# Ledger of designs, part 59: peptides against a protein of PDB entry 5Z08

Target 1, 168 residues: chain A of PDB entry 5Z08
Amino acid sequence: RQKDEWAKKTSSLMKQLDWFIGEHLGAMLAAEELGGPVVGELMEIDPDDLSAGFNAHGKLKKATSQPDLDRRQRRIDDIWGPQDEQGQAHKRKRGADEALAASAEMRDLIEQLMNKLVEAGGDNSATYVEIPRESAAARFLVRSKVAMFHPNDARRLRLVDFGRDLDD
Target 2, 222 residues: chain B of PDB entry 5Z08
Amino acid sequence: GLPRLIDAIEEASKIPAKRRQTPIKPTIEKLTTHLYTHGASPDSLLRLADLLTLRNHLDQASLAAITRNLYPSSTVSDEVVLRFIGALGHGQLKPTLALQALFLRWLVMVYHLLENPGVLGQVYGVLFDLLDTAAIRPQLCHLLALVTRRKHVRPFRIQAILTLSRQTGGDPNLTGLLRVFKNYYPEIIVGDATKGRASAFKHPDPQWRQHLDEIQQRRSEA

## One batch from the design tools (peptide; aimed at target 1 W6, target 2 K151)

Design b2_p21_4_s2 (made by RFdiffusion4, then SolubleMPNN; from b2_p21_4, 12 letters changed)
Fold by OpenDDE base, seed 1:
Structure b2_p21_4_s2 (fold): chain B 168 residues (1-168), chain C 222 residues (1-222), chain A 21 residues (1-21)
Amino acid sequence: as target 1 above (168 residues)
Amino acid sequence: as target 2 above (222 residues)
Amino acid sequence: SDLEDQLRLMIEEISELIAKA
């Protein structure tokens, strides 16, 4: 009974985490990877916003304002014709794909970090995951105080062990 | 083709505007049109980087126009990156600060096309030491936000940003960079001076990005 | 940020459950 309740609770929390990553973090992580804002600075990043890009002030450039952009846009329109619905669809698809990829990277990283913590059996030296790069996902986990880099190796990341009894 | 246009501009760049037999503007327009349509190969990028970064007789408007249309058709080499980095800072032989800001913006926009993104990390100190230059600071902070890794977040650099933030009255770009540093060291107290909205380092030009993507896609199909 | 705090709380709760298993 207790094991079943534990399993259900763990499964529920994992689903909530997966939802949180997919619905909130993925687009923001993708934005950061694409040279956008650091995760959490823009609460409402639509995948469409990822495609639209950001001005120097961190605002979405509304299509309307700069006359010199109008000349460039006219040149684009003159060379390529009206951005067909297909071009917009491809752009939206790419933004969605980047958000999905970022979500997957975060999920995989969290899973690896948790697995290493379990496998280590209390050996802190064995809890490190080797990361191929310092991703937006890795940076966000560290900023959230969920993960820590190895003191001497920025390619090694570990989960903060919240289950350690503070009494030791 | 693009090489011939570059040849013509290189030759014209050696001659003062008043002594040119032909106006350079039509050739610049042909170049920028070609770049816009096809992008620049790695070899062409290097030649254009030299034209943009070395002191010559080209006017600032022409240099800016080339920079605004400098779409890579492929990757960006370390050599090209280093030409632009070497052009930063103060000096009589350096490009104008306005043009340097365009170079930094370009590096931000093509960061994902670098053959070796680590090259910028190797010159991190050079970039960081330019943060006091107000005219390039917005784009410089954005580039540093992309480049910064844990190894770069050092106590002296944290203190330098904090000091400069106080001196500038809390520049939003410095606050944004400090938030990136805080990702590696959460204990960094972004003092009350950071009550301002940190600049979200968003892509500087979405339309430029879209057009770059179209140029890059054509190469994958060819 | 609120998102960072939310993630921390979720991971903390999961980690505590894993440690009790």
Scores: peptide ipSAE 0.246, ipTM 0.365, DockQ to the pose 0.250
OpenDDE base, seeds 2, 3, 4, 5: peptide ipSAE 0.226, 0.218, 0.172, 0.230; ipTM 0.383, 0.353, 0.326, 0.381

Design b2_p21_4_s3 (made by RFdiffusion4, then SolubleMPNN; from b2_p21_4, 13 letters changed)
Fold by OpenDDE base, seed 4:
Structure b2_p21_4_s3 (fold): chain B 168 residues (1-168), chain C 222 residues (1-222), chain A 21 residues (1-21)
Amino acid sequence: as target 1 above (168 residues)
Amino acid sequence: as target 2 above (222 residues)
Amino acid sequence: SELEDTLRKMIEEIQEAIAKA
């Protein structure tokens, strides 16, 4: 009975996590990946803001025409084409796609981290997930104190085991 | 040392300012300087929490100065937290609402140093019931945003905060707290009355945070 | 940030629920 209640609670919490990632984190993670503000610095990122891109200082680019755009910014401009209505719709769609991709990356990373923690059976050395890159998702998990990098290998990430820290 | 400064202030706190043989201000300045430089140990924090929360003859400026310099050198115990929580709300024996707002701000700023963050979750109801107190609402909402867990998000509290949001004309801090609730219950319709910009619960004092981190780092190196 | 804290809280609650299941 109690185990079933905890299982139901787990399922419910996972759904909430998925929702939180999709509704709140995805756009901000995408913004950070695009060279925007760090997640949580700008709480309201409109998909339109994602479409405008960010300057080297993480500030929303005003659509100013000046040529010395860094390679990342050129790629953003090439991605985002002329600011006509069709261009804006394409921009919004692409911003939405980037937010979805970032949400998926975060979900997958959390899932892998959780699975490794369960599989490790208490061996901290076995809890590490190999990450191909330091993503906005990975950085956010570390900043959140949910995950930790391996001290000797920044490509290895593990979930912080809060369950053990509560029993000690 | 810090204990002797606290002793002197404790003794002075028992005596009305007009009846003190010596001005307390120089001792308060020494205390605040010491706190700024070294922080407060858990034992010193408890004593200072009592000085700040219990009715005494210390002036509001001195109490505020101590609170603004109340850097923990270590962790913050449940007992210290509970002193500050117990000091909240209306009453003749309670600190001023201005001082209560400083306590709540302090709790926000030291939340990551609590020995047991769960202690605030245990008193969640007490904190939540104070949301109608406008003077402390901004800091209270911020603290509640940190403390809120799924177990705290109940239908009656959702309704209470929605009602209060309407009554306040959409207080941004209440909207921010509703957003935290919505993370646990996506179905929460934040009605049109919350058209207000949700408060981003940013750190209240980045400089204070930096200085706290420096104090905490010195302890980890020792 | 608020979001970092929210995520942490959610993960903590999930881990607690898993540990008790």
Scores: peptide ipSAE 0.463, ipTM 0.532, DockQ to the pose 0.333
OpenDDE base, seeds 1, 2, 3, 5: peptide ipSAE 0.460, 0.459, 0.449, 0.462; ipTM 0.422, 0.535, 0.531, 0.449

Design b2_p21_4_s4 (made by RFdiffusion4, then SolubleMPNN; from b2_p21_4, 11 letters changed)
Fold by OpenDDE base, seed 5:
Structure b2_p21_4_s4 (fold): chain B 168 residues (1-168), chain C 222 residues (1-222), chain A 21 residues (1-21)
Amino acid sequence: as target 1 above (168 residues)
Amino acid sequence: as target 2 above (222 residues)
Amino acid sequence: TDLEDRLRLMIEEISINIAKA
């Protein structure tokens, strides 16, 4: 009886998680992968701005060359700029496809992380998932304090074991 | 009990070693044995934090021995944390850099027992500004890796670490901290600026952790 | 962010439920 209630609750939460990933995270994860803002923050930090350096007051040292602002603005404009209706439709479709791909990647990653945690039977060394790349999904899980990279291997990610803190 | 041992050490700490009527070492050994066996209550932790961070006549070996056995039996208050943070940096009234490194290591090892982990986030700037201090940098980077949140990852701090990393020839701890920052700013290149391996920020002392867990479990059973 | 916190809470609750099952 109690196990069945926990199983039902888990199933319901998994459905909610799936919905949350699809409806809220996928597009933002895709935007981060495309070099847009990090999920949940519109922080306008240009990679070129990072290279140009910041003053002691945290203000961007304006790289004097107007053209590099033009490249990011062009990339943003090339991603989001008003192209002709046909170009917008293709961009919207591509953006939707990328959002779906990012959602699928996040779902798969969470599933693998949870499965490895269950399979490991308390062995922390066995809880790691091999990730092919440092994705926006992986970074988001780490920022959320849900996952941790292996200390010595950035290709290995594990779920934080929230269950151990309750039984002790 | 622990309070009486602390009382005796507090009184002895006011007196130069050459003017003490009794050697303090046996009392320090009793204290460290007690701490190892039972840990320190929140009240005892505060008193011990004062002994460790305030200028007194205790020798460095005694201070280090207390710090190495500073097992919390319960939680760690904001006040205790702030005493250790206030003791960091350069100054004639501050503890030695070697002792400061032990304090930072301690904060890393007890981070999960903080009543309010957010207190370290409030003093993030103070901690970050000490990264140029080589003697405490390894433990400081580890603590910052635990504490860092999006609000702390600012362009000027990214640049400061990058600059310091170049100046240090790619300190692995700075590279490790940059990797933490990269979670918030993917555009941060961790590698080209520093051919060095990133520090893993492993637990500093697994045996200390295990013993801490044993002390903490006894509290839950009581 | 609210999104990060929301995800954490969901996964935490799922993980707790799995551990209890």
Scores: peptide ipSAE 0.375, ipTM 0.685, DockQ to the pose 0.351
OpenDDE base, seeds 1, 2, 3, 4: peptide ipSAE 0.368, 0.369, 0.370, 0.372; ipTM 0.679, 0.693, 0.685, 0.683

Design b2_p21_5 (made by RFdiffusion4)
Pose (drawn by RFdiffusion4):
Formats: C-alpha cells, structure tokens, sequence
Structure b2_p21_5 (pose): chain A 102 residues (1-31, 98-168), chain B 214 residues (1-190, 199-222), chain P 21 residues (1-21)
C-alpha cells in the first residue's frame, strides 16, 4: 500500500516543524526560549491528536488552556487554531485535514 | 545595457539617499525606460524582485516606477513569484501594503507567463489567509480566483470566506471568489474579474511577440 | 493523509506567520 509514505512524510514533516519551533519560534515567543518551544509543541500535539479523535463530533475538539498562553494567541493569530466563541480557555485546530472528496 | 543599470541600483540600494554621491532618480528613469522598451529577462526579473521585496534604502516612488514597468520578456520563474508571495501581509521584513497591491496586480497580469503556474497552488493557503487585509483584498481575490482549483475549496475556507463576507458587509470581490468556489461545489449558498490595465496588457503582448523571432 | 495535510498546513502557516510578527 501507499500508506506508510503518508506516514513517512508525516514523521519527516513533524520533525521539521519541531526544528522550526525550537530554532526560530521559541526565541520569538520569549520577546525562556526552550520553555516556549516545549509548550508550543505540546499544545500543537494535543491540538492535532484531538481533532482526529473526534472524527465527526466537531464539538469535542477543544483543549483546556492557561489564561494568558502566548502559544494559543500565536496559533490563533496564525489561523491554525480557534478559541471557543463562548469562552477563550478552550481551543481547537482549524481542521485542515477534512476534505469533501478526501 | 540593462544589467549595468541594475548593478547601479543595487549599490545605491545599500546606502541612504543623502549619502549617495549621485541622485538616483536619473538612473531609475533609465531603468524604467529600458524595461518599457525591452522587458525584463528571467534573471533581471529575479534581481528586480529582490530589490522590490527586501528592505533597502530605495524610496516608494522609485519602487512603484519599477513595478509598473516590470514587463517580462519570456517567462516568470517560481523564484520570482514566491518572493512576491513572501512579501505579502504585515511584518517588519515586508514592503508597504501599497506596493503589495501592485505586486498582486502584477501577478494577475503575468499569470499566463509563469513557468510553473502550479506554484501558486502550493502557496494557496498563504494567499487565502490574507483576505482579511483590506488594503490588498481586491487584488488577492482576483489572483485567488485564477489560482483556485477543486482541491483548494475546503470547508474551512468556505466558512472563512462566508464569515468575512458577512463581517465586511459584502465585499463584491469576496463574492466573486465565492462564485469561483461554487463552480467546483455548487452545493454552496450563492465582480467577474477583468484585466486591471488593458494598455499594460497590450504593451506586454508587443514585447512578448519577440519570442517568435529567431 | 488527513494528518499529513493538517501538519503541512500548520507548518506552512507558522513559517509564514513568523515573518508576520
């Protein structure tokens, strides 16, 4: 099957993203850098792992967030995540993976 | 003759205006005239794109003059296209929004000359996420309308464009883009973009006709 | 494929958004 290529591509891309977060983004967030990288990654991992866990239930894809988390603000500003409209302490990913003809 | 002019503009691009041993306006005009007559080669386009896209000491009037006369001879590379894409939106590395509107206008006018038009499809999300920026929205919509293929019409983008249409009170450029979206998915709840400058199109065609000569 | 598309779009947007800060 062609499946593990979609896996190989994902494991490769995950590493490239983590490298970007650690080398470039954490430092930008500080303005320590290492702490910002770890929390951004944990948050993205939690965000992505849940979006698929819901499959169809669009309502269950929110993760609890500290009050003033800069990682969520950046993710919302970069249009990769969205706060819940009723309260801003839960967060969901934008669902890039969903496609009508997927 | 053209590379020499670019070499001069590049050097003046590195130092402030008052420290220049010569006014640059006469040299900018020579470049503008040369580009009007002969067009810009693929390599010259790349160098000009760097000057238009990276922060330097060139003034706005000079950059706009260059952008307006950026008629390609032959083709437009991905290297050129991506530089203009990367120049879009807000950030300390990026040019003014006014120049950004000119670049987006330019990409529409030269869309048929791209070596790899699919490259815009590979950055579709970069273009789309910037629709909120009103200063460049009309030009963004026109370019997105040319670039949109079925694979790009995703539910999250459908919802995002509908929300933006409602919040802006109905931007006709947004509804024009939604029309293109509906062509791929008629299930969607319901300006046919014209060329932005016909004289520029005509002048480009004249310059491009030289490619048939040998 | 869905996971890849999610991850790719995140990576692209984050890299571009970094320069937009």
Amino acid sequence: RQKDEWAKKTSSLMKQLDWFIGEHLGAMLAAEALAASAEMRDLIEQLMNKLVEAGGDNSATYVEIPRESAAARFLVRSKVAMFHPNDARRLRLVDFGRDLDD
Amino acid sequence: GLPRLIDAIEEASKIPAKRRQTPIKPTIEKLTTHLYTHGASPDSLLRLADLLTLRNHLDQASLAAITRNLYPSSTVSDEVVLRFIGALGHGQLKPTLALQALFLRWLVMVYHLLENPGVLGQVYGVLFDLLDTAAIRPQLCHLLALVTRRKHVRPFRIQAILTLSRQTGGDPNLTGLLRVFKNYYPEIIVSAFKHPDPQWRQHLDEIQQRRSEA
Amino acid sequence: ERTYLNLREIYDRLVFAYASA

Design b2_p21_5_s1 (made by RFdiffusion4, then SolubleMPNN; from b2_p21_5, 15 letters changed)
Fold by OpenDDE base, seed 5:
Order: sequence, then C-alpha cells, then structure tokens
Structure b2_p21_5_s1 (fold): chain B 168 residues (1-168), chain C 222 residues (1-222), chain A 21 residues (1-21)
Amino acid sequence: as target 1 above (168 residues)
Amino acid sequence: as target 2 above (222 residues)
Amino acid sequence: AKKLKTLEEIYQRLRYSLTQL
C-alpha cells in the first residue's frame, strides 16, 4: 500500500517534470544553445521564434543575411533558410526540433544524474556523469543548484546531495 | 504600489517568521486590500504565483488570503497557469492540498481570462492523474470539465474515471466529469458506475465573479 | 522515498531558478 502510493506519486511527479521540461523549459534551453538569452531571462520563447535566431544582445534577430555570421549564426541561417513561406515553415519546424532536442537532453541528463546517485550507494566519486559537452541543460542544472561540476573536470557532472543540505 | 508590497513579502518569505524583524501580516493585509481594489497586473500575478507555489516561510493563512484576493486586472499568462499546475500533487515541497484546492478554484474562476486556454489542455494528463486525491477532486473535476475536449476523452481515461467512481461510491464530481465525456462519446454509460447525482459545476463564488467583472470593466474603460 | 524527494527537489530548484534569473 504505502510503496504503491510512493510509486504513484513518483510517476505523477515524473510526468510533471517531463511536461515542465518539454512544454516550458525546452524552448528556453534551445534559445540559449542558439545564442539567445540564458534560460530564465526570456520566459516567453515560442519554439517558432527560435527561427529568427538571436543577436549579440540575445534579442531575436530578423533573418537578415549578415555576411560575417559566426558559426552559430551560420547554423541559425542553415536552420532558417530563405525568408519565403516555405523557409518560414522550415524555420518553425527547426525551432520546434531544437526545443525537442534540448528537452530530450535535459531529461536524459536528469535521469543519468539520478541513476548515478542511486548506483553510487554513498560514494561521491561514483556519482559523476560524463557529459559530452557543456550544454545549456548542464549549465542550467548547475545554476539551479541541482548539479555540480567536478572541481577538476568540467566534463563530469553530479547531482547535489539534497539530504545533506536539509540536515545542515 | 503593488510591486513594493510584493518586494517586501518576497524578502520576508526568505526568513522564518521567528527571525523576522517586523511582522509581515500588516504588509499582507495591504497587499490583499490592493488586490481587492485594483487586481493584479500580469507581472504582479506571476510574482504572486511564485510566492504561492514555491516553498517559502509564509504562513498558510497569508497564502490563502492572497489566493482569495488574486483578481487578475487583465489576462492570465500561460506562465502563471503553469506555476499553479506545477504546484499540484503530493510532496514535501508542494503547497498544502488545501492551498492546491484554492489554486484549482482560482483557475476555474479565471478560466475565461486565460491568454491561451489550450495550455490547460496540454497539461490535461497531469491534472487527470490527480483525480484520486480526494482533497482537490471537486475543483479538479470542475477544471477538467472546462478543459476537456474530444482529444482528451480516451478509453483509458474513461475507464479510469469509471473505476475511481466505483471506488469512491459515485463521487458526484466524477459523475459530472463523466457527463462531460459523454458529450463526446454518447455510448458512455454513466448510470451503471454512478448511482449518484452529478455535480452541475456551478461557479464556485458568484460574489468573487462579480467583483472580478468590476475590476475587468475598469481595465476596458482605461 | 529517496527518489521522490530527489525529484521533488530537482523540480522545485528548476522552477525556482526560472524565477531568479
């Protein structure tokens, strides 16, 4: 009985977290990855707006062909193609795809972090997840005080032990 | 103004009541009076949603008083809605079920002011999975009755309500929700699972509605 | 129990960070 209630509560909370990541956080993570604002600075990011890309000030760029587009901006232009109606539809789709990708990365990273914490059995050295790159997802988890980098290796991320912070 | 009152409450919310230099109650009373008179702007509404939904050191009476006076002066953003939805369920970091019931009642009462009513349709599954929580079920069923569209009426959800209705001895709110489902699928037999009366999902607070309409009218004249 | 508490804390910290940024 009690175990089943805990399982149901856990499942419900996972669904809430998955929704929060997928429907709310994903677009902001994708915006940060595309050179937009840091997650939280711009709350109203439509995945469709990701299509315009971001200027050096983190504001939505109108898709004007500027010649000296950095690699991120080239990726944005390659993402966003010519300003025809087909280009705009392709733009919206690609913004949605980037938001989905960012959501998936965040979900996977949280899952890995939780799994490693459970597997480590209290060994802090075994709690690290190896990350292939510093992503917006990883940075946001650290800023949120959900995770921390290894002091000597920014490719290693671990979940913060919330139990210790509650007893202090 | 309202922003300064929110600032003071936000700062006080970080500090345990026993460690506060000044009582917060007078500031809460000023806030609730301001909200009753003028309503909350979208920005103020978001900040208040955070104060209500995030774990802090505010007392339950203060949180309930703010929620009861949370009149939107304009629209309600998706972000504000999502703060309240994210506060639902069981957990040590969640608001009390009593406060969650007030949030759901609030969402019912402001449903017509949502910038995007479709946002509640996106979270339909999250809301639906909470129907087993008796303390919030009345308001949850009412909200779901407003939100439900054909896309949400699925065989597994029909069966889930029927099962829960049997387990609860025919909760009238579940019967009311099944009647909403029956509008989309007439073949749903409500009677066999529910010997009980269905809720009519009347407006929870007609006086609150009237006062909201007065606040909203002042916005249209400005 | 531990998993639920951990998830709760993750979820709250993520939400809280969106309000502080």
Scores: peptide ipSAE 0.459, ipTM 0.441, DockQ to the pose 0.247
OpenDDE base, seeds 1, 2, 3, 4: peptide ipSAE 0.448, 0.457, 0.432, 0.460; ipTM 0.457, 0.510, 0.452, 0.552; seed 4 fails the geometry check

Design b2_p21_5_s2 (made by RFdiffusion4, then SolubleMPNN; from b2_p21_5, 15 letters changed)
Fold by OpenDDE base, seed 2:
Structure b2_p21_5_s2 (fold): chain B 168 residues (1-168), chain C 222 residues (1-222), chain A 21 residues (1-21)
Amino acid sequence: as target 1 above (168 residues)
Amino acid sequence: as target 2 above (222 residues)
Amino acid sequence: AEKLKTLEEIYQRLTYSLTQL
């Protein structure tokens, strides 16, 4: 009986989390991945600062011709720019596909983090998940105080131990 | 007057709330009303800074209420500033991080009234080393954005912010501070951790600013 | 038990992070 109630509560909460990720968070994560606003902090970015894009070294690219940043900037402009009529359906589909991909990445990352915490059996060194990149999903988990990076390795992410006060 | 209200609160602050003969709340309400109406003189600000920053028996709600109504009627001395800076960080004798965030917010809002803004530049290292403290980071970054000069922008501090920005998932306040650094050194590489929105460091409370301006205008007419 | 508590905390922290914005 109690185990069945816990299983039902866990299943219900997982469905709520999946819904929250899919319906609300996924689009915001996709926006951040495309170089849009950081998830949540919609403080006024000057659109012009976003339009210039950041190079792989984090310098604002001056208006010089490197095509790959133009693709991400065009995707930002495609998702968040003025929706002209004919491009809207393809832009909406691309935006939906990116939101779905971001939702799947967040879901998978949460699952990996939880599985590693269970497998580690209290060994904090074994709780780290290797991440291929600093995704919007990984960054949001860290900002939300759900996860933390390894102090010396930004490719290693672990779930926060909620049994310890974060202030200790 | 204000000095007598401060005297009563200072005496009450030495005594645990359960041992006070008279409730202090009515005196705190009179103090906050007086501060809201008239502001605090430099001498009153120093005494209030000691009440806010030194360990005493005042409750957190009272300390927060005094801080929220701490309108300077004139200038803010270096000594008052140093009391608030000395109250920052971790330790059993330090105010709560919530109260420290209010002190930093206050310093941002009164920055233009400092007798010597350079005093904050002298303690820049102390402020900068507290950036890892998440609870005070938003207000601390805003204050550092006001205080930062070319002499403070050093390679080790650039690297420290970049590292902390990664570790915090790209905190927009750190990105905002890096943009301020980049104004002095355009060659600074704002890494992938700083891809995203920076804080604009807008005034924390426009209504508080308006009310401060009204108090300051009454001084110029007297 | 631990998995449910962990999921509750994750959900609360993620949702809280969006409501403070």
Scores: peptide ipSAE 0.459, ipTM 0.487, DockQ to the pose 0.225
OpenDDE base, seeds 1, 3, 4, 5: peptide ipSAE 0.454, 0.452, 0.455, 0.451; ipTM 0.486, 0.493, 0.492, 0.626

Design b2_p21_5_s3 (made by RFdiffusion4, then SolubleMPNN; from b2_p21_5, 15 letters changed)
Fold by OpenDDE base, seed 2:
Structure b2_p21_5_s3 (fold): chain B 168 residues (1-168), chain C 222 residues (1-222), chain A 21 residues (1-21)
Amino acid sequence: as target 1 above (168 residues)
Amino acid sequence: as target 2 above (222 residues)
Amino acid sequence: AKKLKTLEEIYRRLQYSLTNL
């Protein structure tokens, strides 16, 4: 009974985490990967805005604001209307795909980090996950104090041991 | 402990102040002191949310004092959030608009502790429809700024904010919310409504934030 | 139990970072 309750709670929390990553974090991670703002600097990144790209200052490339007020109002109607224009749909799709990819990367990285911690059986040297690149996901985990890089190898990442803090 | 203090306040809340055998104020002070020192567990938060949101015989000053000291020691459940959201708006059974503004401010300050931040996104429409209520608009716009995602930015909501902004003479909070919307859709013409100063939606209480962080950290160390 | 606690802490720290970084 208790084990089943713990399993249910774990499953519920995992679903919440998956939702959090997918709905909130993924777009921000994708934005950072695309040369946008660092995760947390811009809380409000839309996956579709990722398609516009970022300038060297991490700002969304403003579509050249041609001043024509009427064209902008039509663009609002066109943006919110079914813009059948294949090009905007492709850009939106690409931004969504990048956000999905970033979400998947973060999820997989968390899972690997947790699995390695369990497998290591208390050996801290065995807790490292090898990462193919320093991703926005990896950087965010480190900034969040969830993970740590190996002191001598930035390709190795481990979960922070919360155990000392959780058993007191 | 905190549960016993809540029990005493719950019982007192059922009785008009004039009919209470003992003053409740000392118990409220003990509660607020405890909350300030230790925070509230998820279970205690739910009970306190009921005390704050349900019509009872507690005075407004006591309710405000509890709300100002409502530090979560852990996470904030969807149920707690929904109690506060359900308490918003007009009606004889609703808390005062002043107390509702405190609830919205609290939700802003604990947003990062929500077990499921998506719960606020699910009730986005309810929150958005309250923007015409001037007394809660500043905190409501701040909360909406945190909650807004692309799926919430809709033509009818853009138009509603634009209309309300014109009607209010360019409320800075509405201008701030429109700027949030514009982050998702840069092409949104905010027109003359944005010529005004936009709210930056800064944290409402940095000292409260710091104290919350201390409470949260102690739990991670225990 | 350990997995749940670890996951809770991960989730908490990620959420905290989004609002405080």
Scores: peptide ipSAE 0.505, ipTM 0.521, DockQ to the pose 0.254
OpenDDE base, seeds 1, 3, 4, 5: peptide ipSAE 0.494, 0.497, 0.504, 0.505; ipTM 0.459, 0.572, 0.581, 0.554; seed 5 fails the geometry check

Design b2_p21_5_s4 (made by RFdiffusion4, then SolubleMPNN; from b2_p21_5, 14 letters changed)
Fold by OpenDDE base, seed 4:
Structure b2_p21_5_s4 (fold): chain B 168 residues (1-168), chain C 222 residues (1-222), chain A 21 residues (1-21)
Amino acid sequence: as target 1 above (168 residues)
Amino acid sequence: as target 2 above (222 residues)
Amino acid sequence: EKKLKTLEEIYQRLRYSLTQL
């Protein structure tokens, strides 16, 4: 009975986390990977907005041609900017694909971090996940104080041991 | 030999200076002399990286002396690089910012000996996020100038450097890094906040370079 | 139990981080 309740609560919370990652974090993570704002600086990122790209300042391009942008800023805007309609559709799809990829990366990373923590049985040396890259997902987990890098290896990430902080 | 000197220093590093039966300084001097003469093998280099980056009871002067004489006799592995990168930033378990600056300087000076320079590109964000730390910023900007590729030049990083440049009154190292970014994106406006002289990121120590080249040459002749 | 508490803390910290930025 109690185990079943914990299993149900865990499943429910996993669904909530999956939804939160997919609906909120994925677009923000993708925006950071695409050279947009750092996760959290822009709270309302539509996948369609990801397709519009980011200016040199990491801000979403408003469709309004700011005519007074320096020719150099315009080139940055051309590189990162929405292209024509076909380019926009391809960019929208790319933005959605990047949001999905970022969501999947975040989910997988959380799962790996949790699994390693369980498998380690209290051995902190065994709790590290090898990360192939320093991703927006990894950075966000660290900024959120959910994860930490190995003190001597920036490719190794572990879950913060909340148990020590909770039992104190 | 070098391994025995490292063994002695490793054992001494476990003990507070006040509790050591023998002064460590003579052993450090022997180590640094050996390193200056012969350099460090990959295996010795890893062990020394651990001594330099892990919290131990070695004094800052000894750690700095080892770092200043840390000539690779061969290549520098990814593992050695990652030890030094992991040692960067704020934290009670991390080396002092002064020592971190020496590590970054070392990485700059041995960059051409890295087995895989791409490893630094994989941890680019970790390095970049430390730019606000004034004590390591000069060497960090220099390292980032070497490591930066087109994939790293992103709008948020451009903006971050511009913001930090304004906050610092136009740090010449940040301006130098922005110039490196401009090589990939010429359209980057290094605005009025960067009216300062940009750093050219010259080699930090030409004498150290020359001596490293001599050590490396002996390896090619062997 | 440990898994649930860990997951709760992860979720809370992730959400909190978005509100503090």
Scores: peptide ipSAE 0.423, ipTM 0.409, DockQ to the pose 0.221
OpenDDE base, seeds 1, 2, 3, 5: peptide ipSAE 0.417, 0.419, 0.407, 0.396; ipTM 0.460, 0.490, 0.407, 0.391; seeds 2, 3 fail the geometry check

Design b2_p21_6 (made by RFdiffusion4)
Pose (drawn by RFdiffusion4):
Structure b2_p21_6 (pose): chain A 102 residues (1-31, 98-168), chain B 214 residues (1-190, 199-222), chain P 21 residues (1-21)
Amino acid sequence: RQKDEWAKKTSSLMKQLDWFIGEHLGAMLAAEALAASAEMRDLIEQLMNKLVEAGGDNSATYVEIPRESAAARFLVRSKVAMFHPNDARRLRLVDFGRDLDD
Amino acid sequence: GLPRLIDAIEEASKIPAKRRQTPIKPTIEKLTTHLYTHGASPDSLLRLADLLTLRNHLDQASLAAITRNLYPSSTVSDEVVLRFIGALGHGQLKPTLALQALFLRWLVMVYHLLENPGVLGQVYGVLFDLLDTAAIRPQLCHLLALVTRRKHVRPFRIQAILTLSRQTGGDPNLTGLLRVFKNYYPEIIVSAFKHPDPQWRQHLDEIQQRRSEA
Amino acid sequence: STEKRTYRNLAEIAQRLHNHS
């Protein structure tokens, strides 16, 4: 099957993203850098793992967030995540993976 | 003759205006005239795109003059297209929004000359996420309308464009893009973009006809 | 597929974070 290539590509891309977060983004978020990289990654991992865990239930895809988390503000500003409209301490990913003809 | 002018503009581009041993306006005009007559080669386009895209000491009037006369001879590379794409939106590395509107206009006018038009499809999300920026929204919508293929019409983009249409009170450029979206998915709840400058299109056609000569 | 959807999510995230504005 062509499945593990979609896996190989994902494991490869995950590593490239983590490299970007550590090398470039954590430093930008500081203005320590190492702490910012770890929390951004943990947050993106939690966000992605949940979006698929819901499959169809769009309502269950929110993760609890500290009050003033800069990682969530950056993710929302970058249009990769969205706060819950009723309260801003839960967060969901934008659902890039969902496609009508997927 | 053209590369020598670019070499001069590049050097003046590195130092402030008052420290220049010569006014640059006469040299900018020579370049503008040459581009009007002969167009810009693929390589010259790349160098001009760097000058238009990176932060340098060139003034706005000179950059706009160059952009307005950026008629390609032959084709437009991905290297050139991506530099203009990367120049879009807010950030300390990026050019003014006014120049960004000119670049987007230019990409629409030269869309048929791209070596790899699919490259815009590979950055579709970069273009789309910038629709909120009103200063460049009309030009963004026109370019997105040319770039949109079925694979790009995803539910999250459908919802995002509908929300933006409601919040802006109904931008006709947004509804024009939604029309293109509906062509791929008629299930969607319901300006046919014209060429932005016909004289520029005509002048480009004249310059492009030289490619048939040998 | 699940793998393709995960990849697409990850790819769009990576692209938008690099191309942040």

